Peptides against a protein of PDB entry 7PB4. Designs and how they scored, part 262

Target 1, 105 residues: chain A of PDB entry 7PB4
Amino acid sequence: KMLNIKEYKEKLLSTLGEFLEDHFPLPDRSVKKKKKNIQESSVNLITLHEMLEILINRLFDVPHDPYVKISDSFWPPYVELLLRNGIALRHPEDPTRIRLEAFHQ
Target 2, 218 residues: chain B of PDB entry 7PB4
Amino acid sequence: DALQMAVGYFEKGPIKASQNKDKTLEKHLKTVENVAWKNGLASEEIDILLNIALSGKFGNAVNTRILKCMIPATVISEDSVVKAVSWLCVGKCSGSTKVLFYRWLVAMFDFIDRKEQINLLYGFFFASLQDDALCPYVCHLLYLLTKKENVKPFRVRKLLDLQAKMGMQPHLQALLSLYKFFAPALISVSLPVRKKIYFKNSENLWKTALLAVKQRNR

## One batch from the design tools (peptide; made by RFdiffusion4, then SolubleMPNN)

Design b2_p21_5_s4 (from b2_p21_5, 9 letters changed)
Fold by OpenDDE base, seed 3:
Structure b2_p21_5_s4 (fold): chain B 105 residues (1-105), chain C 218 residues (1-218), chain A 21 residues (1-21)
Amino acid sequence: as target 1 above (105 residues)
Amino acid sequence: as target 2 above (218 residues)
Amino acid sequence: MAEQLLRLMVEELVILTAELQ
């Protein structure tokens, strides 16, 4: 039973990764390259997959404070995507913090 | 507005010695219940009604019904919660009302606008762990409130003493695990790594309403 | 459609993660 759940989780993670690459890719770095002069503060944006992994890990590792601070690596459209779909919740006092919805509770 | 008339009735009390006091009371209760479950209540309405429910102004049945419909439209004021806790100290509310309040407080915790003053009440909540009826819900509340600075040797001793008295309760173990996380040197006892934190489901009464509030605030 | 599926996949992933704990 546990083995089957683990295998299913691994399969779901793989499928989710592919799905996120297809439907929610990061904006191509190529578009910003043409305007020369703006200092490429090359904020390394993380993938939506990595963002979800951080949020899931925080939900289970620190269930009393499941909030993650939004960093510059968080692409704003992904944050808004998670919020509007009810996958994440904004902290009521600190708009710079978000949590994953506790779907298991 | 029907809601304003209902809130005003509870705030000011019955104006006339009407023979139909009970019918008027029931009408206003139903009005508050209907609005609260459909749309939620404004922070000001919750401030008024929450204080009334805990003040002992009305009977336990009325207070219980009011408290069950303390569902926010958007937010709950921290000041309303602090005032409510002050009424718990006065002891005019029933034990069942106290339990319901802690269940409500845990269920509505994410909708409270601020936590600074609530965090100052940590010692009061911690003292309430000795009440067997409150203990599961207070542990859940403390699990949400506990910061590293709250984890002190005397509180660790009290929790271990409670565990010795009550046994290895899941809610106490959850709180102790959190204390061990913040201050591992204070808790030498190997706590069983309970993978799943189990609190009594305080949200059961408001599950549908909470989903609706979360959807409106998105 | 994609956003709804994303939610369902994340929900399932959270549930499975909780079961494995």
Scores: peptide ipSAE 0.660, ipTM 0.403, DockQ to the pose 0.351; fails the geometry check
Fold by OpenDDE base, seed 4:
Structure b2_p21_5_s4 (fold): chain B 105 residues (1-105), chain C 218 residues (1-218), chain A 21 residues (1-21)
Amino acid sequence: as target 1 above (105 residues)
Amino acid sequence: as target 2 above (218 residues)
Amino acid sequence: MAEQLLRLMVEELVILTAELQ
């Protein structure tokens, strides 16, 4: 029973990864908008898959404070995507923190 | 090949310069229809055309006709089905197109090469039970897909709630009976013993074509 | 386009993760 669920979860993760690559790829790094001398902090944007992994892990690892701080690695369109679809919730008092929706509760 | 030209037309869209866009579209649509019903379509052709039918690129009438001719020569790729389901979520397809898709999916179920990824979409299909128009066909699909691991307490509750709302529908009873088979402890309610599981005959639209496909692949 | 499917996939993933704990 547990093994089957684990295998199913792993398959779902794999399918989700492929799905996210196909439908929600990161923007091509090439659109260097020529704005001013602000240090090219090569903000390493994380994939939506990685973002979801962080959020899921936080939800289960720290269920009493399941919120993740939005870092510069979080592509803003992904944050908005998660929020508008009810996949994530913004912290009521701290807009810089988001949590995954507790779909299991 | 006329079919390749037709598929390419739907994929690339109408070339701007055609004065007779509608006649060209109809010509290509008839080409696809004729080949699909006569010989079936290759998996690659189904991949392209199924995506187009659900993308909302064309009008509902065209999409409906394309979807009706998604008849495999041999197999349908599971990936094509997954992509198609993704389009259902976009909301660009009509309710009638969604119904037709589920009917198609049930009818073509045995021709899909693998079911692993489709089974991962179980939750999506299950959520579609809330649509009264989809419910009969979704129940049939879920009846084909349901494994023991899919039978969860929350899904049982949702099915019982649907039964309370919709009454004792044959398709819902069939699915509940399967759920009870896999997880008898989750369904305390006595279900009527139905000797015959009866789903709406989704296959009827493709019955002749499916017989022909089965005959060619023998 | 695929946003509703994304939600459902994540929902299922969360449920499965909870069942494994």
Scores: peptide ipSAE 0.547, ipTM 0.727, DockQ to the pose 0.591; fails the geometry check
Fold by OpenDDE base, seed 1:
Structure b2_p21_5_s4 (fold): chain B 105 residues (1-105), chain C 218 residues (1-218), chain A 21 residues (1-21)
Amino acid sequence: as target 1 above (105 residues)
Amino acid sequence: as target 2 above (218 residues)
Amino acid sequence: MAEQLLRLMVEELVILTAELQ
């Protein structure tokens, strides 16, 4: 039973990865080049997959404080995507913190 | 050959210079239709054309005609189906195209080479039950896909809520009966013992073609 | 619709993760 669930989870993670690459890729670095003056903030944006992994891990590792601090590596459109779809929730008192929705509760 | 030229036209798009774009389109579409209904299409041709039909590259009338002739010679690649579902998510296709796709998917289900990746899309298909136009065909698809691992308490609740809203639909009853088979403890409701599972005959559009495919592969 | 699929995949992933704990 547990083995089948684990295998299914692994397959789902793989499918999610492929899906995210196809439908929610990071913007090509080429678009930033046209506006001269904004300093190339060397901030490496994380993928939506990595963002979801962080949020899922936090939800289960620290269930009493499942909130993650929004870093500069979080692409703002991904944060908005998660919030508007009810996948993530903003902390009621700290707008710089988000949690994954506890779909299992 | 004529089919390769037709597929290439749809893949690459219309060459700018042709004054008679509509006649060229119709010629290539008829070529694809003729080969598909007579012989079926290769898996590679289905991969290309199915993607085109759902991408929104062409108008709804063209997409509908392409999708109607997605008849395999032998097999359909699972990857083609996954890509097709991804296009449904992007929302560039019409509601009628979505309905036709689910009908096609049910009709062609046995010709899909693998089901592993399609089974991972279970949650997506399950969410599409809320669409009244899709619901009968999605129930049939889920009936074909459902494993014990897919039968969860929250899905049971959603199905029962849907039944409360829509009434005791035969397709929904079929799916609930399967859920009860896999997880009897989750479904306390007595389901009518229906000896025959009745889905809308999705195969009707392709029945003759599917018989021909089965005869050629025997 | 891609966004709806994303939600569903994440929902399923959370549920599966909870079942493994």
Scores: peptide ipSAE 0.546, ipTM 0.724, DockQ to the pose 0.589
Fold by OpenDDE base, seed 2:
Order: sequence, then C-alpha cells, then structure tokens
Structure b2_p21_5_s4 (fold): chain B 105 residues (1-105), chain C 218 residues (1-218), chain A 21 residues (1-21)
Amino acid sequence: as target 1 above (105 residues)
Amino acid sequence: as target 2 above (218 residues)
Amino acid sequence: MAEQLLRLMVEELVILTAELQ
C-alpha cells in the first residue's frame, strides 16, 4: 500500500514537472530589453516546480508555521498564480509570507 | 495527400488571406471527417487535431466537428490525451466541447495506448463531477480509471454529498459501488447491489466508427 | 485553464504526501 502511494506520488511529481515546463515556463532570459537603469538583480529565479516543492515541504515540515517568506528568487507572476488559484494563501499580517493550502485537512 | 494538406491547414492556419477562407476551411474539415470515419486517423494526426480542437484556435463549431472525427486508425497516444486535458483547464473551450471531450474520452478509452499518466489526472476528473453536464460522463471515466489507491475518505465524502445534492443517479451509484468494492469500510451506506452497471453507452456518437476500427484491427 | 489543472495536481500531491507521513 505505502509503496504504491509513493510510486504514484513520484509519477505525479514527474508529470507535474513536465506540465509546468510546458505551461508555466520561466520567461526566456533572452529578452534583454535594453532599459539601462534597472539593476539586473542577478537573482536566479526558481522554477514553479521548485517553488511548489518548497511550499509543500514547509507545509509538512513545519505544520505550526507553514509559511514561506517570499524571496527575490520567487518570480512575482508565479506567486500571483498560486494565490489567485487558491493554491497558496498570503499570511494575514505579513504580505511577504505565503503558505500552501492545506488540502489534506 | 489531401489529409496531410488538411491537417497542415489546421496546424499552421490559413497561409493566404484569401477571400474564400470559409470555403477552404470547410473543404479541409470535410477531408478530415471523410478519412476519419472511413479509415480512422493516425496517432500523429489525432495529436495535432485534438490539440487544435481544444486550444480555442478556431470557433466552437469547427472545434466540435474536429473533435467528433477524432477516430483512431489504431491507437491514441496518452500524451495527446494529457495535452487535451490541459487545454480543458485553460477554459478556452466551450462547455459543450468539454462534454463532447469526456464522451470522446470514454468512447476511445480502450484505444489509448497507455493509462499511466491519465491515472495521474484522476483528481482533475474527480473535481469535474461538480459540473452537472459533465457528471454522467466523468463518473463513467472514473469507473474505468479508479484503482484502490484513488479511493480516499475525502472523495467518498464528496461523492456522498454529490449524491445528496443530485439524488441517486445511476452513474453515481455505479461509481460508489466501485468505491465500496475497493474500500468497504469507507462506505457504511447500504448501496443497492446493481447487478448491471448501466452507463448510458446508448448515446455513443462513435459506436459505428468504433465497430469499424475494431473490425479493421482484428 | 492550465491553472485549474495545476491546482488539482498540487491538491493531489499534498494529499499523497500526507498519506505517506
């Protein structure tokens, strides 16, 4: 039973990865719009897959404080995507923190 | 080949701003329809055309006609189905197109080469039970997909709540009976042991085409 | 929308993760 659930989870993670690459890719770095002055914050944006992994891990590792601080590596459109779809919730008192929805509760 | 030209037209779109766009579209659509109903379509042709039908590239009337002729010659690729489901989520297709897709998916289920990735979409299909127009076809699809690992307490609750809302529908009873078979401890309610699970297969738009496909592949 | 499928895939993933704990 547990083995089958684990295998199913691993397959779902793989399918989710492929799905995210196809439908929610990071913007290609190649659009160097020449607007001079905005400091190219060399912050490596994480994939939506990595963002979801962080949020899921936090939900289960720290269930009493399941919130993740939004870093500069979080692409703002992904944060908005998760919030508007009810996948994530913003902390009521700290707009810089988000949690995954506890779909298992 | 006339079919390749037709598929290429739908894939690439109309090359020329010709005044006769509608006549050209109709010609290519009829070509696809004729080949699909006579011989079926190759898996690659189904992949292209199914994606087009659900992408919202064309109007609802065209998409509906394309989807109605998604008849395989041999097999349908699982990847094509996964892509199609992804388009259903994007909401660019009409409610009628969604209903037709689920009917198609149930009708063509045995012709899909693999079911592994489709089984991972179980949660998505299950959520579509809340749509009254989709519910009968989704129940049939879930009846085909459901494994023991899919039968969870929260899904049982959702099905019972849905039954309380919609009444004792034959398709819901069929799915609940399957759930009780896999997890009898989760369903305390005495379900009438229906000896015959009747999904409304009577309205399969592809019945004649599927018989022809099965006859050609024997 | 692809967004609805995303929600459902994440929901299933969370549920599966909870069952493995």
Scores: peptide ipSAE 0.547, ipTM 0.731, DockQ to the pose 0.608; fails the geometry check

Design b2_p21_6_s1 (from b2_p21_6, 11 letters changed)
Fold by OpenDDE base, seed 4:
Structure b2_p21_6_s1 (fold): chain B 105 residues (1-105), chain C 218 residues (1-218), chain A 21 residues (1-21)
Amino acid sequence: as target 1 above (105 residues)
Amino acid sequence: as target 2 above (218 residues)
Amino acid sequence: SLAEQLLRLMVEELVILEAEL
C-alpha cells in the first residue's frame, strides 16, 4: 500500500511539474533586457513548483505553524494565483506569511 | 421521463431510505445505458454523468458502466471534457477508469464541439504518457491534438526517452512522425517511414453506437 | 481558469497523499 502511494505521489509530482511549466512558466527575463534603467532585481525567482514544494513541506514539517514567509524570490502573480484559488491562505495577522490549505483535514 | 429520473438519481445520490439501493441503482443504470445506446445522450446529461463517473462517488463497476454509455446524441461539450480531466487529477478514479476515459475521449473526439480548451490541456495529456497503460491511448489523443506550437524540444526528448525505454511502439512512432513533420530540426533520428499509423482501436467499444450517431445526425 | 482549477486539484491530491504517507 505505501509503495503504491509513493509511486503515485512521484507520478503526480512529475505531472504537476510539467503542467506548471506549460501553464504557469516564469516570465522570460529576455524581454526586459532592452531598457537599461530597470534595476536588475538580481533576485532569482523560483518556479511555482518550488513554491508549492516549500508550502507542502512546511505544512507537514511544522503543522502547528505551517506558514511560510514570502521572500523576494516569490513571483507576486504566483502568490496571487495560489491565494485566489484557495490553494494558499494568508496569515490573518501577518500579510507576509502564507500557508498551504490543509486539504487533508 | 425515466432518463431524467435516472440522471437525477446519480446526481443527487441514493436517498437514504431505500432498502434496495442496489436494485434501484441497477434500474437507473440500465435506463441510462438503454437510452445512450439507442438514442445517445444530450450534452447536459453527458456533463452530469461523466462527472459522476470520474468523481469516485460510486464504485468502479458503476463508474465503468456509466463511462461506457457516454454516447452523445449530437455533441459533447468541451467543458464536460475539461471537468472530466480535472477529476482525473483528483485520483479518485481507478486506473482502469482512466484508461477507459482516454479511450472514450479518442473515440468521441469528433463529437466534441470545440477543441480550444482541450488543446490547453496538451501538457497534462503529455505527462500521462509515462503511464504504460495510458500511453497508447494518450499517443492517439496527442496525435489528434498536436499543433506545431505544441512541438517543443523537451517533449521531443521525453518521447525519445520513452521510446528508448519501451521500444519502438507503433503509437509512439506515429506521434514522433507527426512531431518530425511539424519540427524536423528537433528530431535528428531517422524514423522508419510507416505507411500506416496503427493506433489501438479505442473505438471498438463504441463502434456500433458511433455509427448510429452518425446516421442520426445525417 | 481551467488551468487554475486543475492546479488546485493536483495540489489537493498531493496534500492528501502526503498525509497518508
Scores: peptide ipSAE 0.662, ipTM 0.532, DockQ to the pose 0.272; fails the geometry check
Fold by OpenDDE base, seed 5:
Structure b2_p21_6_s1 (fold): chain B 105 residues (1-105), chain C 218 residues (1-218), chain A 21 residues (1-21)
Amino acid sequence: as target 1 above (105 residues)
Amino acid sequence: as target 2 above (218 residues)
Amino acid sequence: SLAEQLLRLMVEELVILEAEL
């Protein structure tokens, strides 16, 4: 039984990864607009897959404080996507923190 | 059943000019209250009763009692909420009923099935910030609804003007902090890093009922 | 959107599976 659950989880993660790449890719940085001092704040945006992984891990690793601080690596449209679909919740006292919905509860 | 008869009474009104109109009304109101607090109401029952509570069909005391028992069994339809907001625009409900509605809307926010149409009402809710009695609850609602797209220069100016008028209110600071998060370039003012956002506990009226709803839907 | 609904369902299932583990 446990082996089957692990295999199914791995398959689901793979399918989710492909789905996210197809439907929710990061915006292509290719619009080289002109040289003015846009400090390329070299903030590497993380994928939606990586964001979900962080949120899921936090939910299970620290169930009493499952909130993650929103960093500059979090693409704002992804945060909004998760919130509007009820996948994530904003902290009631700190707008810079979000949690994954505890669907298992 | 007794609930269907009660809902039908509120929807259709009293059938007979019965001398005991008040006793009949009280009986049906108690039936709705008992079922709502024990089991919650179906989405269809909430649709009917919420509309009645805000339409001005009954007196303020009755409308207040109906609104207090708008507890879902599972979900609230977004359409019911949009229709309820439309009644707020007509102005037939009391100021106390408007406050109670916004408290209810915040408390029941997670039980609303969809948010797409409610998000389109953002401008209407934002305009209601000018009402001093509504402002704390509207700030909380906007804190839940605000997207980056909603953060516009004119809204930032209005919030700062409101802060200048009302002072550094915790609920207004919470909303401004969220606005600064989405659009830091629009808010040059150093907001005090308040670690804790304090909204008035809108949920307190329904705390026990909401716990029961969450337990039933697990 | 349909894609957003599917995303929610997939994440929900993933969380449930993780809890069984």
Scores: peptide ipSAE 0.662, ipTM 0.426, DockQ to the pose 0.313
Fold by OpenDDE base, seed 3:
Structure b2_p21_6_s1 (fold): chain B 105 residues (1-105), chain C 218 residues (1-218), chain A 21 residues (1-21)
Amino acid sequence: as target 1 above (105 residues)
Amino acid sequence: as target 2 above (218 residues)
Amino acid sequence: SLAEQLLRLMVEELVILEAEL
């Protein structure tokens, strides 16, 4: 039973990954560098897949504090997407922290 | 090959410069239709054309005609179906196209090479039960896909709520009966023992084509 | 959007599956 669930989970993650690549790709960085001098700290944006993985892992690894701090690697439109769809919730006291919705509870 | 040229036209899109864009489109569409109904399409051709039909690249009339001729020669790739479902999610297709797609999916279900990835989309299909136009066809699809592992208490509740709203629909009763079979403890309500499961004949649009495909693959 | 709805459903299923593990 557990093996089947793990396999199913892995397959679902794979399907989700493909789906996210197709429908929610990161913006191509090819937007013309208008030379404004601000130190574009080349923050590598993570994929929505990676973001979800972090959130899911945190939910189960640290169930008493399931919140993840929003880093500069989190593309703001993805954060908004997750919040808008009720996939993630903001921390009530710290807007820089989000958690995955506990759909199992 | 005329078919390759037609598929290539749909894939690449109309070249801007042709004065008779509509005539060219109609020519290629007829080519695809003729081959599809006569011989079926290769899995690769279905992959390309199915994606185009659901992408919103062309008008609803064209998309409908393409989707109606998505008849396999042998098999349909599961990946093509997953991609197609993903396009349904983007919302660029009409309601009629969605209905047609679900009818197609049910009709062509046995010709899909694998079901593993499609089974992962179970939750998506289940959510589409709330659409009154889709509900009969989605119930049929779910009837084909449902495994014991998919039968969860929350889904049972949703189905019962849907039944309360829509009444005792034959397609919904069929799905509920399957749920009761897998998880009798979750469905305390006595379901009428219907000896015959009645789904709308989604196959009617492709009945002749499906018979031909089955004959070729024997 | 429908894509966003699908995303929610897929994540919901993943969370449910993880909880069963």
Scores: peptide ipSAE 0.550, ipTM 0.714, DockQ to the pose 0.541
Fold by OpenDDE base, seed 2:
Structure b2_p21_6_s1 (fold): chain B 105 residues (1-105), chain C 218 residues (1-218), chain A 21 residues (1-21)
Amino acid sequence: as target 1 above (105 residues)
Amino acid sequence: as target 2 above (218 residues)
Amino acid sequence: SLAEQLLRLMVEELVILEAEL
């Protein structure tokens, strides 16, 4: 039973990864430098897949404080997408923290 | 050949310069329809055309006609189906196209080469049960896909809630009966064990085509 | 969007599977 669940989970993760690459890719960095003043925030944006992995891991690793602090690596449109779709919830007192929805509960 | 030219037209789109765009479109569409119903389409042709039908590249009438002629010669690639489902999620297709797709998916289910990735989309299909227009066809699809691992307490609750809302629909009862078979402890309600397949196979738009495909592959 | 709905469902399924593990 557990082996089947684990295998199914791995397959689902793979499918999710492919799906996210196809439908929710990061914006191509290739749109060149013309407007000077946008601070080159040297912060490497993480993929939506990586963001979800962080949120899922936090939900299960620290169930009493399942919130993740929004870093500069979190692309704002992804944060808004997760919140808008009820995949993530903002902390009621700290808008810089989000949690994954506890769908198992 | 004429089919390759037609598929290429849909893939590349109309060349800007043709004054008779609609006549050209109709010619190519008729070519695809004729070949599909007579001989079926190759898996590669289905991959291209199915993607086009669901991408919103063309109008609803064209997309509907393309989707209606997605008849395999031999097999349909699972990857084509996964891509198609992804397009359903993007919302560029009409509600009628979604209904037609689920009908097509049920009709063509046995011709799909693999089911592993489609089974991973179980949750997506299950959520589509809330759409009243999709519900009968989604129940049929889920009946074909459901494994023991898919039968979870929350899904049982959702199905029972849906039954409370929509009434005792034959397609929903069929799915609930399957759920009870896999997980009898989760469904305390006595479901009438009807031995009869609750899904009306009689309304399959592709019945004649599927018979022809099965005869050619024997 | 439908893509966003699918995303939610896939994440929901992952969370449920993780809870069983």
Scores: peptide ipSAE 0.547, ipTM 0.715, DockQ to the pose 0.568; fails the geometry check

